Peptides against a protein of PDB entry 8OXM. Designs and how they scored, part 8

Target 1, 371 residues: chain A of PDB entry 8OXM
Amino acid sequence: FKAEFRLAGGVNLPKIIDCVGSDGKERRQLVKGRDDLRQDAVMQQVFQMCNTLLQRNTETRKRKLTICTYKVVPLSQRSGVLEWCTGTVPIGEFLVNNEDGAHKRYRPNDFSAFQCQKKMMEVQKKSFEEKYEVFMDVCQNFQPVFRYFCMEKFLDPAIWFEKRLAYTRSVATSSIVGYILGLGDRHVQNILINEQSAELVHIDLGVAFEQGKILPTPETVPFRLTRDIVDGMGITGVEGVFRRCCEKTMEVMRNSQETLLTIVEVLLYDPLFDWTMNPLKALYLQQRPEDETELHPTLNADDQECKRNLSDIDQSFNKVAERVLMRLQEKLKGVEEGTVLSVGGQVNLLIQQAIDPKNLSRLFPGWKAWV

## One batch from the design tools (peptide; aimed at target 1 D185 L215 P216 K368)

Design b1_p9_7_s1 (made by RFdiffusion4, then SolubleMPNN; from b1_p9_7, 7 letters changed)
Fold by OpenDDE base, seed 4:
Structure b1_p9_7_s1 (fold): chain B 371 residues (1-371), chain A 9 residues (1-9)
Amino acid sequence: as target 1 above (371 residues)
Amino acid sequence: NEAILAGMF
């Protein structure tokens, strides 16, 4: 290890360290404290399995359909080491950075990211109709710009075209795999884009198995397919390459039902892996910046949480795990809203749900569904 | 990266 470290931003102040391997290669790592990396590590293992399934199929292998993974090493229940995703940038940083974000650079007369957030926060407790109207006003005055990512990074037209295809394939693969695993919508800072490959890296996998549906503001989309995510695909949007890559990924997932169910079953019943949404985590994921000042958690949670009979907790957990497994089985059978769909029908329904402005307008404003 | 931190807030 090098003797020097850097602090990464944020409340938990993780340490960026550089390690020289026995191969003489420098490897940057992120050391997190006060964070349980077991869920991230588990999800990375499931992604590696999905990648193995995708590489076995000729059609998905030919398209190079993969979900990007990173190394996670949990060291304790509250600490671990992550691989630093070198040469990646958050989509949110590129799009809506306050100083030089792409929206400000390319659309200087549109609403600022702050104005959009303010407008949507003002209607957060309002009707779905009022949320939809304000969301449509925000969308009209905040036009997508993510096409410029590939145009800025890839000046050669042939390279630009291939990288835009790589991006589109990465979105398709991560969207379908993410839907199967119930990752739901993803905060714009939790999606990294590789500046060399144009592939996405999904980070901070703390919401899985549709636990986003039990948040204070429940998720209403199967995955993030917002206007900027679509704009990065270019003029064809969700049609053509994206749709076909979703269908081919879904075909492989559905044909691998027994394998996926067995893996997820083992994970759901692992006593060392808590995937359930707790109330504190739910509040934290949808906390308002203004609410930071009053919640000093006196983390004098005295260990006097009553010995609720271990039996009643275990029975409640098992019923949640069974429901998650049943819903996973339905997804892998193409059962949506009690109807069995073809792969094309299921993928179409998911795309329509993900791009519906009515669904997007109902999302938590902190996750910036207009971006 | 730095955003692994910002998406937790």
Scores: peptide ipSAE 0.016, ipTM 0.597, DockQ to the pose 0.165
OpenDDE base, seeds 1, 2, 3, 5: peptide ipSAE 0.013, 0.000, 0.012, 0.012; ipTM 0.548, 0.389, 0.497, 0.515

Design b1_p9_7_s2 (made by RFdiffusion4, then SolubleMPNN; from b1_p9_7, 8 letters changed)
Fold by OpenDDE base, seed 5:
Structure b1_p9_7_s2 (fold): chain B 371 residues (1-371), chain A 9 residues (1-9)
Amino acid sequence: as target 1 above (371 residues)
Amino acid sequence: NLDILNGMF
């Protein structure tokens, strides 16, 4: 280990450390404290399984459909080590960095990222109609720029085209796999882009199995397919390559129903794996940056011993696990809103739900649905 | 439980 470390920023101040292996190679690692990486580790294993299923299918293998994975080593319930995704940047850092973000560089006359966030925070407690109107105003004055990522990084036209295709395939694969697993909290800092491959790396997998729907502000989209995400695909947007890659991914997932259900069942009933959303975690994920200053928990825990009998907790857990498995089975059968859909019909519904400005306007402002 | 995932690879 090198004696020096860097801070990655954020609330938990994760430490970036550099390690020299026995092979003489330097490897960067991220050490998280005050965070439970067990869910990340579990979800990475499920992603590896999904990748194996995708590699077995000829059509998905030919398209190189994969979800990017990284190594996670949980050390305790509150600490672990992650592989540093070398040569990746958060999409939020590229797009909406205050100093040199792509929106500021390419659209200097648009609203700033701060102005957009402020406008959406002002309507956070208002009606869905008012949220929609303000979201549409924000979107009109904050135009997508993510096309410039591939244009900046890949100057050769043939390489540029290949990398834009790799990006589109990565978005499609991760969107469908993420939907099947009910992956939430897909804000712009939880999605990295690889600067060499143009593939996405999804991080912070602590909201899964549709637990984003029980947040104080429920998640209303199946995955992140915002205007910048679409802009990175180029002129065809969600049509052509993206749609076909979603359909082929969904086909493999649906045809692998028994395998996926068995894996998720083993995980949901693992007594070492708490995937349920607790109220404190839910509050933390949707906490305002301004509210961090005053919550010294004066735990005046008035000991209202809600001695919920251990039996009532276990019965409540099992009923949640059963509902998650049932919903996973429905997704893998193509059951949406009580209707059985074809792969193309299901993928179309999911795309429409993900791009709907009414759904996007209802998200927590910290998710940055206008990006 | 994790061994079931490892045994499938």
Scores: peptide ipSAE 0.006, ipTM 0.419, DockQ to the pose 0.023
OpenDDE base, seeds 1, 2, 3, 4: peptide ipSAE 0.000, 0.006, 0.000, 0.000; ipTM 0.412, 0.414, 0.409, 0.401

Design b1_p9_7_s3 (made by RFdiffusion4, then SolubleMPNN; from b1_p9_7, 7 letters changed)
Fold by OpenDDE base, seed 1:
Structure b1_p9_7_s3 (fold): chain B 371 residues (1-371), chain A 9 residues (1-9)
Amino acid sequence: as target 1 above (371 residues)
Amino acid sequence: NEAILQGMF
């Protein structure tokens, strides 16, 4: 390790360190403290298994369907080391940065990202009808620009076309794997894009197994497929390459049901892995930017001294784990709303749910469903 | 990277 470190800012003051390997290569790493990286590590292991399944299948291997992964090494329940995702940018940074974001550059007469957020926060406690109307007004005055990512990064037309296909395949693979694992919608900062490969890297996997549905504002989409995400695919949108890659990913997941259930079962019953949504974590995930000053979430594990009888905690945990496994089994059988669907029918339903402006308008405004 | 750092879900 180099003797010097950099602070990355934020309340937890994570440390950026540079390490020289025995191979003489320098590798940047992130050291987090006061954070439980076990869920991220577990989800990366599940993604690696999904990648193994996708590489074994000829159809998904030919399409180069892979979910991007990063290294996570938990050191304790509150500390660990992460791989630095070199050559990646958050899609939110590219799209809605206040200084040089793509929306500001390409659509200077549209609503600002701040105006959009303000309009949606004003209706947060209103009816679904009022939310939908304001969301449609925001969408009309905030047009997608993510097509420009590949156009800026890849000037050669053949490379541009290949990278746009790589992006579309990455979105498809991550969307279906994310749906199976119940990752739900993903904040625009928690999706990185690789500036060389155009592939997505999903980070901060602290919401899994549909725990986003039990948030104060529940998730209403199976994965993030917002207008900018679709715009990055180009003129075909969700049709053609994206749909076919979703179907081929879903086919591999459904055909690997026993393997996926066994892995998730081992993880859900691991006494060292708490994947359940804590009420304090749920509040933190949906905090208002204005409330940042007072709630230092000292997520001190020590306030778990609510001595609920160990038996009642264990019975409640087991019932939640069983429910998660049952829902995972349903997804892998193509059971949606009590009906067994084909792979194409299931993928179609998921795409329609993810792009429905009624579902998007009901999301937590902090997650910026208009981006 | 910065988002991993900020822990913004």
Scores: peptide ipSAE 0.017, ipTM 0.577, DockQ to the pose 0.136
OpenDDE base, seeds 2, 3, 4, 5: peptide ipSAE 0.014, 0.000, 0.008, 0.000; ipTM 0.537, 0.379, 0.552, 0.284

Design b1_p9_7_s4 (made by RFdiffusion4, then SolubleMPNN; from b1_p9_7, 7 letters changed)
Fold by OpenDDE base, seed 4:
Structure b1_p9_7_s4 (fold): chain B 371 residues (1-371), chain A 9 residues (1-9)
Amino acid sequence: as target 1 above (371 residues)
Amino acid sequence: NESILAGMF
């Protein structure tokens, strides 16, 4: 290890360290404290398994359909080491950085990211109709710009075209795998884009197995397919390459039903892996920046009295795990809303749900569904 | 990148 470290920003102040391997290669690592990396580590293992399934199929292998993974080493229940995703940037940093974000650079007369967020926060407690109207006003005055990522990074037209295809394939694979695993919508800072490959890296996998549906503001989309995500695909948007890559990924997932169910079953019943959404985590994921001041939870560790009978907790947990497994089985059978769909029908439904402005307008404003 | 952690907020 090098003697020097850097702080990454944020509340948990993770440490960036550089390690020289026995191979003489420098490897940057992120050391997190006060964070449970077990869920991230588990989800990375599931992604590696999905990648193995995708590599076995000729059609998905030919398309190089993969979900990007990173190394996670949990060291304790509240600490671990992550591989630093070198040469990546959060899509949110590229799009909506306050100083030099692509929206400000390419659309200087549009609403600022702050104005959009303010407008959507003002209607957060309003009707679905009022949310939809304000969301449509925001969308009219905040036009997508993510096409410029590939145009800025890849000046050669042939390279630009190949990288835009790599991006589109990465979105398709991560969207379908993410839907199967119930990752839901993803905050724009939790999606990294590789500046060399144009592939996405999903980080901070703290919401899985549709636990986003039990948040204070429930998720209404199967995955993130917002206007900027679509704009990065270019003029064809969700049609052509994206749709075909979703269908081919879904075909492999459905044909691997038994394997996926067995893996997820083992994970759901692992006593070392808490995937359930707790109320504090749910509040934290949807906190307002303004509400940080009042909730000092004096977590007095001494509330010994919630010796809820271990038996009642176990029965409740098992019923949640069973429901997750049943829903996973339905997804892998193509059962949506009580109907059995073809792969094309299921993928079409998921795309329509993900791009529907009515669904997007109902998302938590902190996740910036207009981006 | 300071922003990676802002995805939790």
Scores: peptide ipSAE 0.011, ipTM 0.491, DockQ to the pose 0.186
OpenDDE base, seeds 1, 2, 3, 5: peptide ipSAE 0.010, 0.000, 0.000, 0.000; ipTM 0.502, 0.420, 0.423, 0.415

Design b1_p9_8 (made by RFdiffusion4)
Pose (drawn by RFdiffusion4):
Structure b1_p9_8 (pose): chain A 334 residues (1-279, 317-371), chain P 9 residues (1-9)
Amino acid sequence: FKAEFRLAGGVNLPKIIDCVGSDGKERRQLVKGRDDLRQDAVMQQVFQMCNTLLQRNTETRKRKLTICTYKVVPLSQRSGVLEWCTGTVPIGEFLVNNEDGAHKRYRPNDFSAFQCQKKMMEVQKKSFEEKYEVFMDVCQNFQPVFRYFCMEKFLDPAIWFEKRLAYTRSVATSSIVGYILGLGDRHVQNILINEQSAELVHIDLGVAFEQGKILPTPETVPFRLTRDIVDGMGITGVEGVFRRCCEKTMEVMRNSQETLLTIVEVLLYDPLFDWTMNPFNKVAERVLMRLQEKLKGVEEGTVLSVGGQVNLLIQQAIDPKNLSRLFPGWKAWV
Amino acid sequence: SPAHSASIF
């Protein structure tokens, strides 16, 4: 074990440690004290199940739809450990870096990130109309730059297209799975992009199962489909690879709702922390019902096809009206 | 109510 440890930031102050194994290769682990990783363990288990189901299905096997997973080992009710992701860089560090940010490097005439943050802080005390107007003004003077990422990393057109296609597929699959699981904490620091595979990895998973509505600022989108992600998917945007991959993933999930419910039914016998406090779990049953409704496409008794559900999700995600009400720290314009 | 993990700055 290494004698030194680093802080990853945050109120809970997670610890980062390095361990040297028998082969001598250093491996980085993140011990997260005062936090419950049992929910993250369930998320990782359902991620592995979805990946296995996508691999089993011939339609998705050819498309090589995979979900990037990292091992999470719970150690107690209020602590645990997880595998650190290596070879990845934060999206916000690449895009909106103060020193060498992509938006500053490519578009110096556009508004800086500090100006946008100041405007968002000044407008949070305003009404809906002023928030919508400021958001539209910010979007007018802030063009997406993320499309140049692979252009700056993969000079060979074949490798560049391969990496772009893998990025698009990974974004579609992760967005579908996050919508199904109700993942809401999807700001720039919770998503890591690989420098080689160019596949997005979700690292935080701190809040899910429709928790953003509980927060003071509701989460009006099911997944992050901002202008930067859409521009980085290519000229075709959401139409094309993203839509088809979303449809295939939704079909696979509809075909495997039994396995998904079997995986998620681990609750109701060992409830995790932050629940059933302050004296057939209530909120567990509620989230199971919501997941079942999402999987069956019933909602309030209405039937919805896979294509219609995908189109509705795309419309909700790219709607500026929903993006205006999001948390300013979420970086909806980014 | 809980707070958002993200920050504006």

Design b1_p9_8_s1 (made by RFdiffusion4, then SolubleMPNN; from b1_p9_8, 6 letters changed)
Fold by OpenDDE base, seed 1:
Structure b1_p9_8_s1 (fold): chain B 371 residues (1-371), chain A 9 residues (1-9)
Amino acid sequence: as target 1 above (371 residues)
Amino acid sequence: MPEWGAKLF
């Protein structure tokens, strides 16, 4: 290891370290503390399996459908090491950086990212109708610009077209796999884009198995398919390539249901792994910077766990695992709202739910559903 | 300002 480290941003202040391997190659790594990386490690294993299934199928292999993965090594219940996603940038950094973000550069007369956030925060506790009206006002005055990512990075027209296609395929694959695994909406900083491949990397997988639905502000979308995400696909948007790649991904996942269920079952019943969302984690994910002053870190999660009988914990855990497996099985059978759908019908429903401004307006404003 | 929603990274 090099003697120096850098801090990554954020509350947990993860350490960026550089390691020289026995092969003489330098490798950047992220050391995370005060967080459980076992869920990230599990999700990466499931993504690797999904990639194996997608590579076995001729139609998905021909389309180069893959979800980007990175290495996660849990070292304890509260620490681990992650592979650094070299040559990636958060989509939020590209889009809404305060200095040089694409919205500021290409749409200087639109609302600033701060104005949009402020407007949506002011209505956070209001009616769904008031949230929808303010969300529509924000959307009218904050137009998508993510098409410019591929235009800036890929000057050759043939390369530009190939990379925009790679982006669209990556969004489709990650959206469907993410839906099956219940990743829900994704904060704009937790989606990286590779500057060379235009493929997405989803990081921080600590909300999975529809846990986003039990947050203080419940998730209302199956995956992130906001206006900028769609704009990056170009003129066809969600139609054509994106839809067909979603359908082919869903077809492979549904045809592999037994394999997916068996592996998720083994992971959910691992006695070393607690994937349940505790109330403190749920609050923390939707906290205001203004609320940092009242949550003294003196609520050790340790003090509430010590009072439940081990038998009641195990029975509650098993019932939650069974419910997750049941919902996973429903998704893989195409059961939506008690109705069995075709692959095309299910994918259509999911796309409509993900792009609906009424669903987007109800999301936690911190996750920037207008971006 | 640190952006809202845990920058876990």
Scores: peptide ipSAE 0.016, ipTM 0.618, DockQ to the pose 0.139
OpenDDE base, seeds 2, 3, 4, 5: peptide ipSAE 0.006, 0.010, 0.015, 0.006; ipTM 0.426, 0.449, 0.583, 0.429; seed 4 fails the geometry check

Design b1_p9_8_s2 (made by RFdiffusion4, then SolubleMPNN; from b1_p9_8, 5 letters changed)
Fold by OpenDDE base, seed 1:
Structure b1_p9_8_s2 (fold): chain B 371 residues (1-371), chain A 9 residues (1-9)
Amino acid sequence: as target 1 above (371 residues)
Amino acid sequence: LPRWSARLF
């Protein structure tokens, strides 16, 4: 390891460290403290399995459908090492950086990212109707710009076209697999884009198995398919390449039902893997920036009181695991709202749910559904 | 950095 480290920022102050391998290659790593990386490690293993299934199928292999993965090494229940995703940028950083974000550069007369967030935070406790009206006003005055990512990075028209297709395929694959695994909506910072491949890397997988639905503001979309995510696909949007790649991914997942259920069952019943949403974690995930001062001390203290009723906790855990497995089985059968759908019907429903402004307006404002 | 970048890290 090099003697120097850099801080990546954030509340947990992760350390960027460079190491030289026995092969003489320099590798950058992210060292996290005060965070449980076991869920990230597990989800990366499931993504690797999904990639194996996608590579076995001729239609998904021809389309190069893959989920980008990174190395995670948990060191304890509160620390670990991550591979640094070199050559990636958070989509939120590209889109809504305060100084040089694409919205500010291409749409200087639109609302600022701060104005949009403020407007949506003001209506957070209001009716769904009021949220929808303000969301539509925000969307009218904050037009999508993510098409410019590929235009800036890939000046050759043939390369630009291929990279836009790679992006669209990456969004499709990650959206369908993310839906199956119940990742739900993803914060714009927790989606990285590779500046050379235009493929997405999903990070911080601490909400899975539809646990986003039990948050104080429940998720209302199956995956993130916001206006900027769609704009990055170009003129066809969700039609053509995206839809076909979703359908082919869903077909492989449904045809691999037994394998996926067996893997998820082993993970859900692993006594070393806590995937359930802790109430304190739920509050932390949707806490306001202004409320930071009061709740920071309490996250360290109460790891001791959860030991008391092991039997009632175990029965409650098993019932949650069973419900997650049943819902996973339904998804893999194409059961939506009590109706069995074809692959095309299921994918269509999921796309419609994900792009619906009524669903997007109901999301937690901190997740920036207008971006 | 906005608190939301703290989830990345």
Scores: peptide ipSAE 0.018, ipTM 0.637, DockQ to the pose 0.115
OpenDDE base, seeds 2, 3, 4, 5: peptide ipSAE 0.008, 0.015, 0.015, 0.009; ipTM 0.532, 0.535, 0.612, 0.522; seed 5 fails the geometry check

Design b1_p9_8_s3 (made by RFdiffusion4, then SolubleMPNN; from b1_p9_8, 4 letters changed)
Fold by OpenDDE base, seed 1:
Structure b1_p9_8_s3 (fold): chain B 371 residues (1-371), chain A 9 residues (1-9)
Amino acid sequence: as target 1 above (371 residues)
Amino acid sequence: LPEWSASVF
């Protein structure tokens, strides 16, 4: 390892380190401390399995449908090493960077990202009607700009068109697999885009199996399909390539039901894999400036587990695991709201749910549903 | 305002 490190930023202050391998090659790594990387590692393994299924199917293989993965090495319950995604940028950094974000550059007369966040935070405790009205005002005065990502990076028209297709396929594949695994909405800084391939990399997979629905502000969308995510697809939006790639991905997932259920069952009952949402993790993921006064830094997560009877913990865990497996089986059968849907019907419902401004307006303001 | 530290990659 080199003696020097860079800070990536953020609350946990992850360290970017350069290492020289036994092959003499330099490799960048991200060292996270105070963070459990076991869930990230598990989800990367599930993504690799999904990629294997997608490569076996002729229709998904022809469309080059894949989820981008990265290497995760958990070292402890609170530390690990990640592969550095070289040549990637967070979509949030490209879109809403305070200095030179694409919204500021292309839409200088729109609301700032800060003004949008402030307006949505002011209505956080208000009715769904008030949230919807303010969200629509924010959306009117904060127009999507993510189309410019491919235009800036790919000046040749043929390359530009190919990269927009790669982006659209990546969004479709990650959206459907993310829905099946219950990843839900993803914070804009937890979605990276590769500046060379235009493919997405999903990072920080600490919310899975629909645990986003039990947050203090529950999730209301099956995946992130916000206006900028759609704008990056170009003039066809969700129609054509995106919809067809979602349908072909969903066909492969539904036809692989037994394999997916078996894998998820093994993971849900692994005593070393805690995927459940705890109150401290829920507060951390939706922390308000008002909540900083109650978070005494001395709440070791370890001290609250010790006092519940092992039998009551195990019974509560097993019931949650059974419910997750049951819901996964329903998704893989196309059961939505008690009705069995075709692949096209299910994909259509999910797209409509994900783009509905009523659902988007109800999301936690920290997740920036207007971006 | 604490910028919501998403995992800065």
Scores: peptide ipSAE 0.007, ipTM 0.515, DockQ to the pose 0.134
OpenDDE base, seeds 2, 3, 4, 5: peptide ipSAE 0.000, 0.000, 0.006, 0.000; ipTM 0.405, 0.407, 0.515, 0.353

Design b1_p9_8_s4 (made by RFdiffusion4, then SolubleMPNN; from b1_p9_8, 4 letters changed)
Fold by OpenDDE base, seed 4:
Structure b1_p9_8_s4 (fold): chain B 371 residues (1-371), chain A 9 residues (1-9)
Amino acid sequence: as target 1 above (371 residues)
Amino acid sequence: PPKWSASLF
């Protein structure tokens, strides 16, 4: 290891370290403290399995449909080492950085990212109708710019075209795999884009198995397909390449039902893997800046000797696990709202749900559904 | 802006 480290941003101040391997190659690593990387590690293993299924199918293999993965090594329940996603940037950093974000550069007369956030926070406790009206005003005055990512990074037209296709395929694969695994909407800082491949890397997988639906502000979309995400696909938007890649990914997932159910069952009943949403985690994920004053979580995890009968906790956990498995089986059968859909019908429903401004307007303002 | 998700960054 090199003697120097850098701090990554964020509340947990992860340490960026450079390691020289026995092969003489430098490898950047991220050391997280005060964070449970077990869920990230498990989800990376599930993504690797999904990638194996996608590589076995000729149609998905020809399209190079993959979900990007990174190495995770949990060291304890609160620490671990991650592979540094070298040459990636958060989409939120590119789009809505305060100084040089693409929205400010390309749309200087639009609302600032701060003004958009403020407007949506002011209506957070209001009706769905009032949220929708303000969301539409925000969207009118904050036009998408993510098309400029590929234009800035890839000056050669042939390279630009291939990278825009790689991006579109990456969004499609991660959207469908993310839906099957119940990852829900993704904060703009938890989606990285590779500056060389234009592929997405999803990080911080702390919400899975539709646990986003039990947040104080429940998730209303199957995956992130916001206006900037769509703008990065170029003029075709969600049509053509994106839709076809979603359908081919969904086809592979549905045809792999038994394998996916077996894997998820093993994970849901693994006593080392806590995937359930606890109230403190739910509050932390949707904390308001105004509530920062008194809740220093002194996570003295020691003093809740609430002797809840082990039997009642186990029976409650098993019922949640069974419900997750039943919902996963429904998704893999194409059962949506009690109706069996074709692959094309299911993918169409999911796309419509994900782009619906009524669904987007109901999301937690912290996730910036207007970006 | 406050980082509301436990992002890596």
Scores: peptide ipSAE 0.014, ipTM 0.505, DockQ to the pose 0.147
OpenDDE base, seeds 1, 2, 3, 5: peptide ipSAE 0.013, 0.000, 0.000, 0.000; ipTM 0.531, 0.443, 0.424, 0.442; seed 3 fails the geometry check

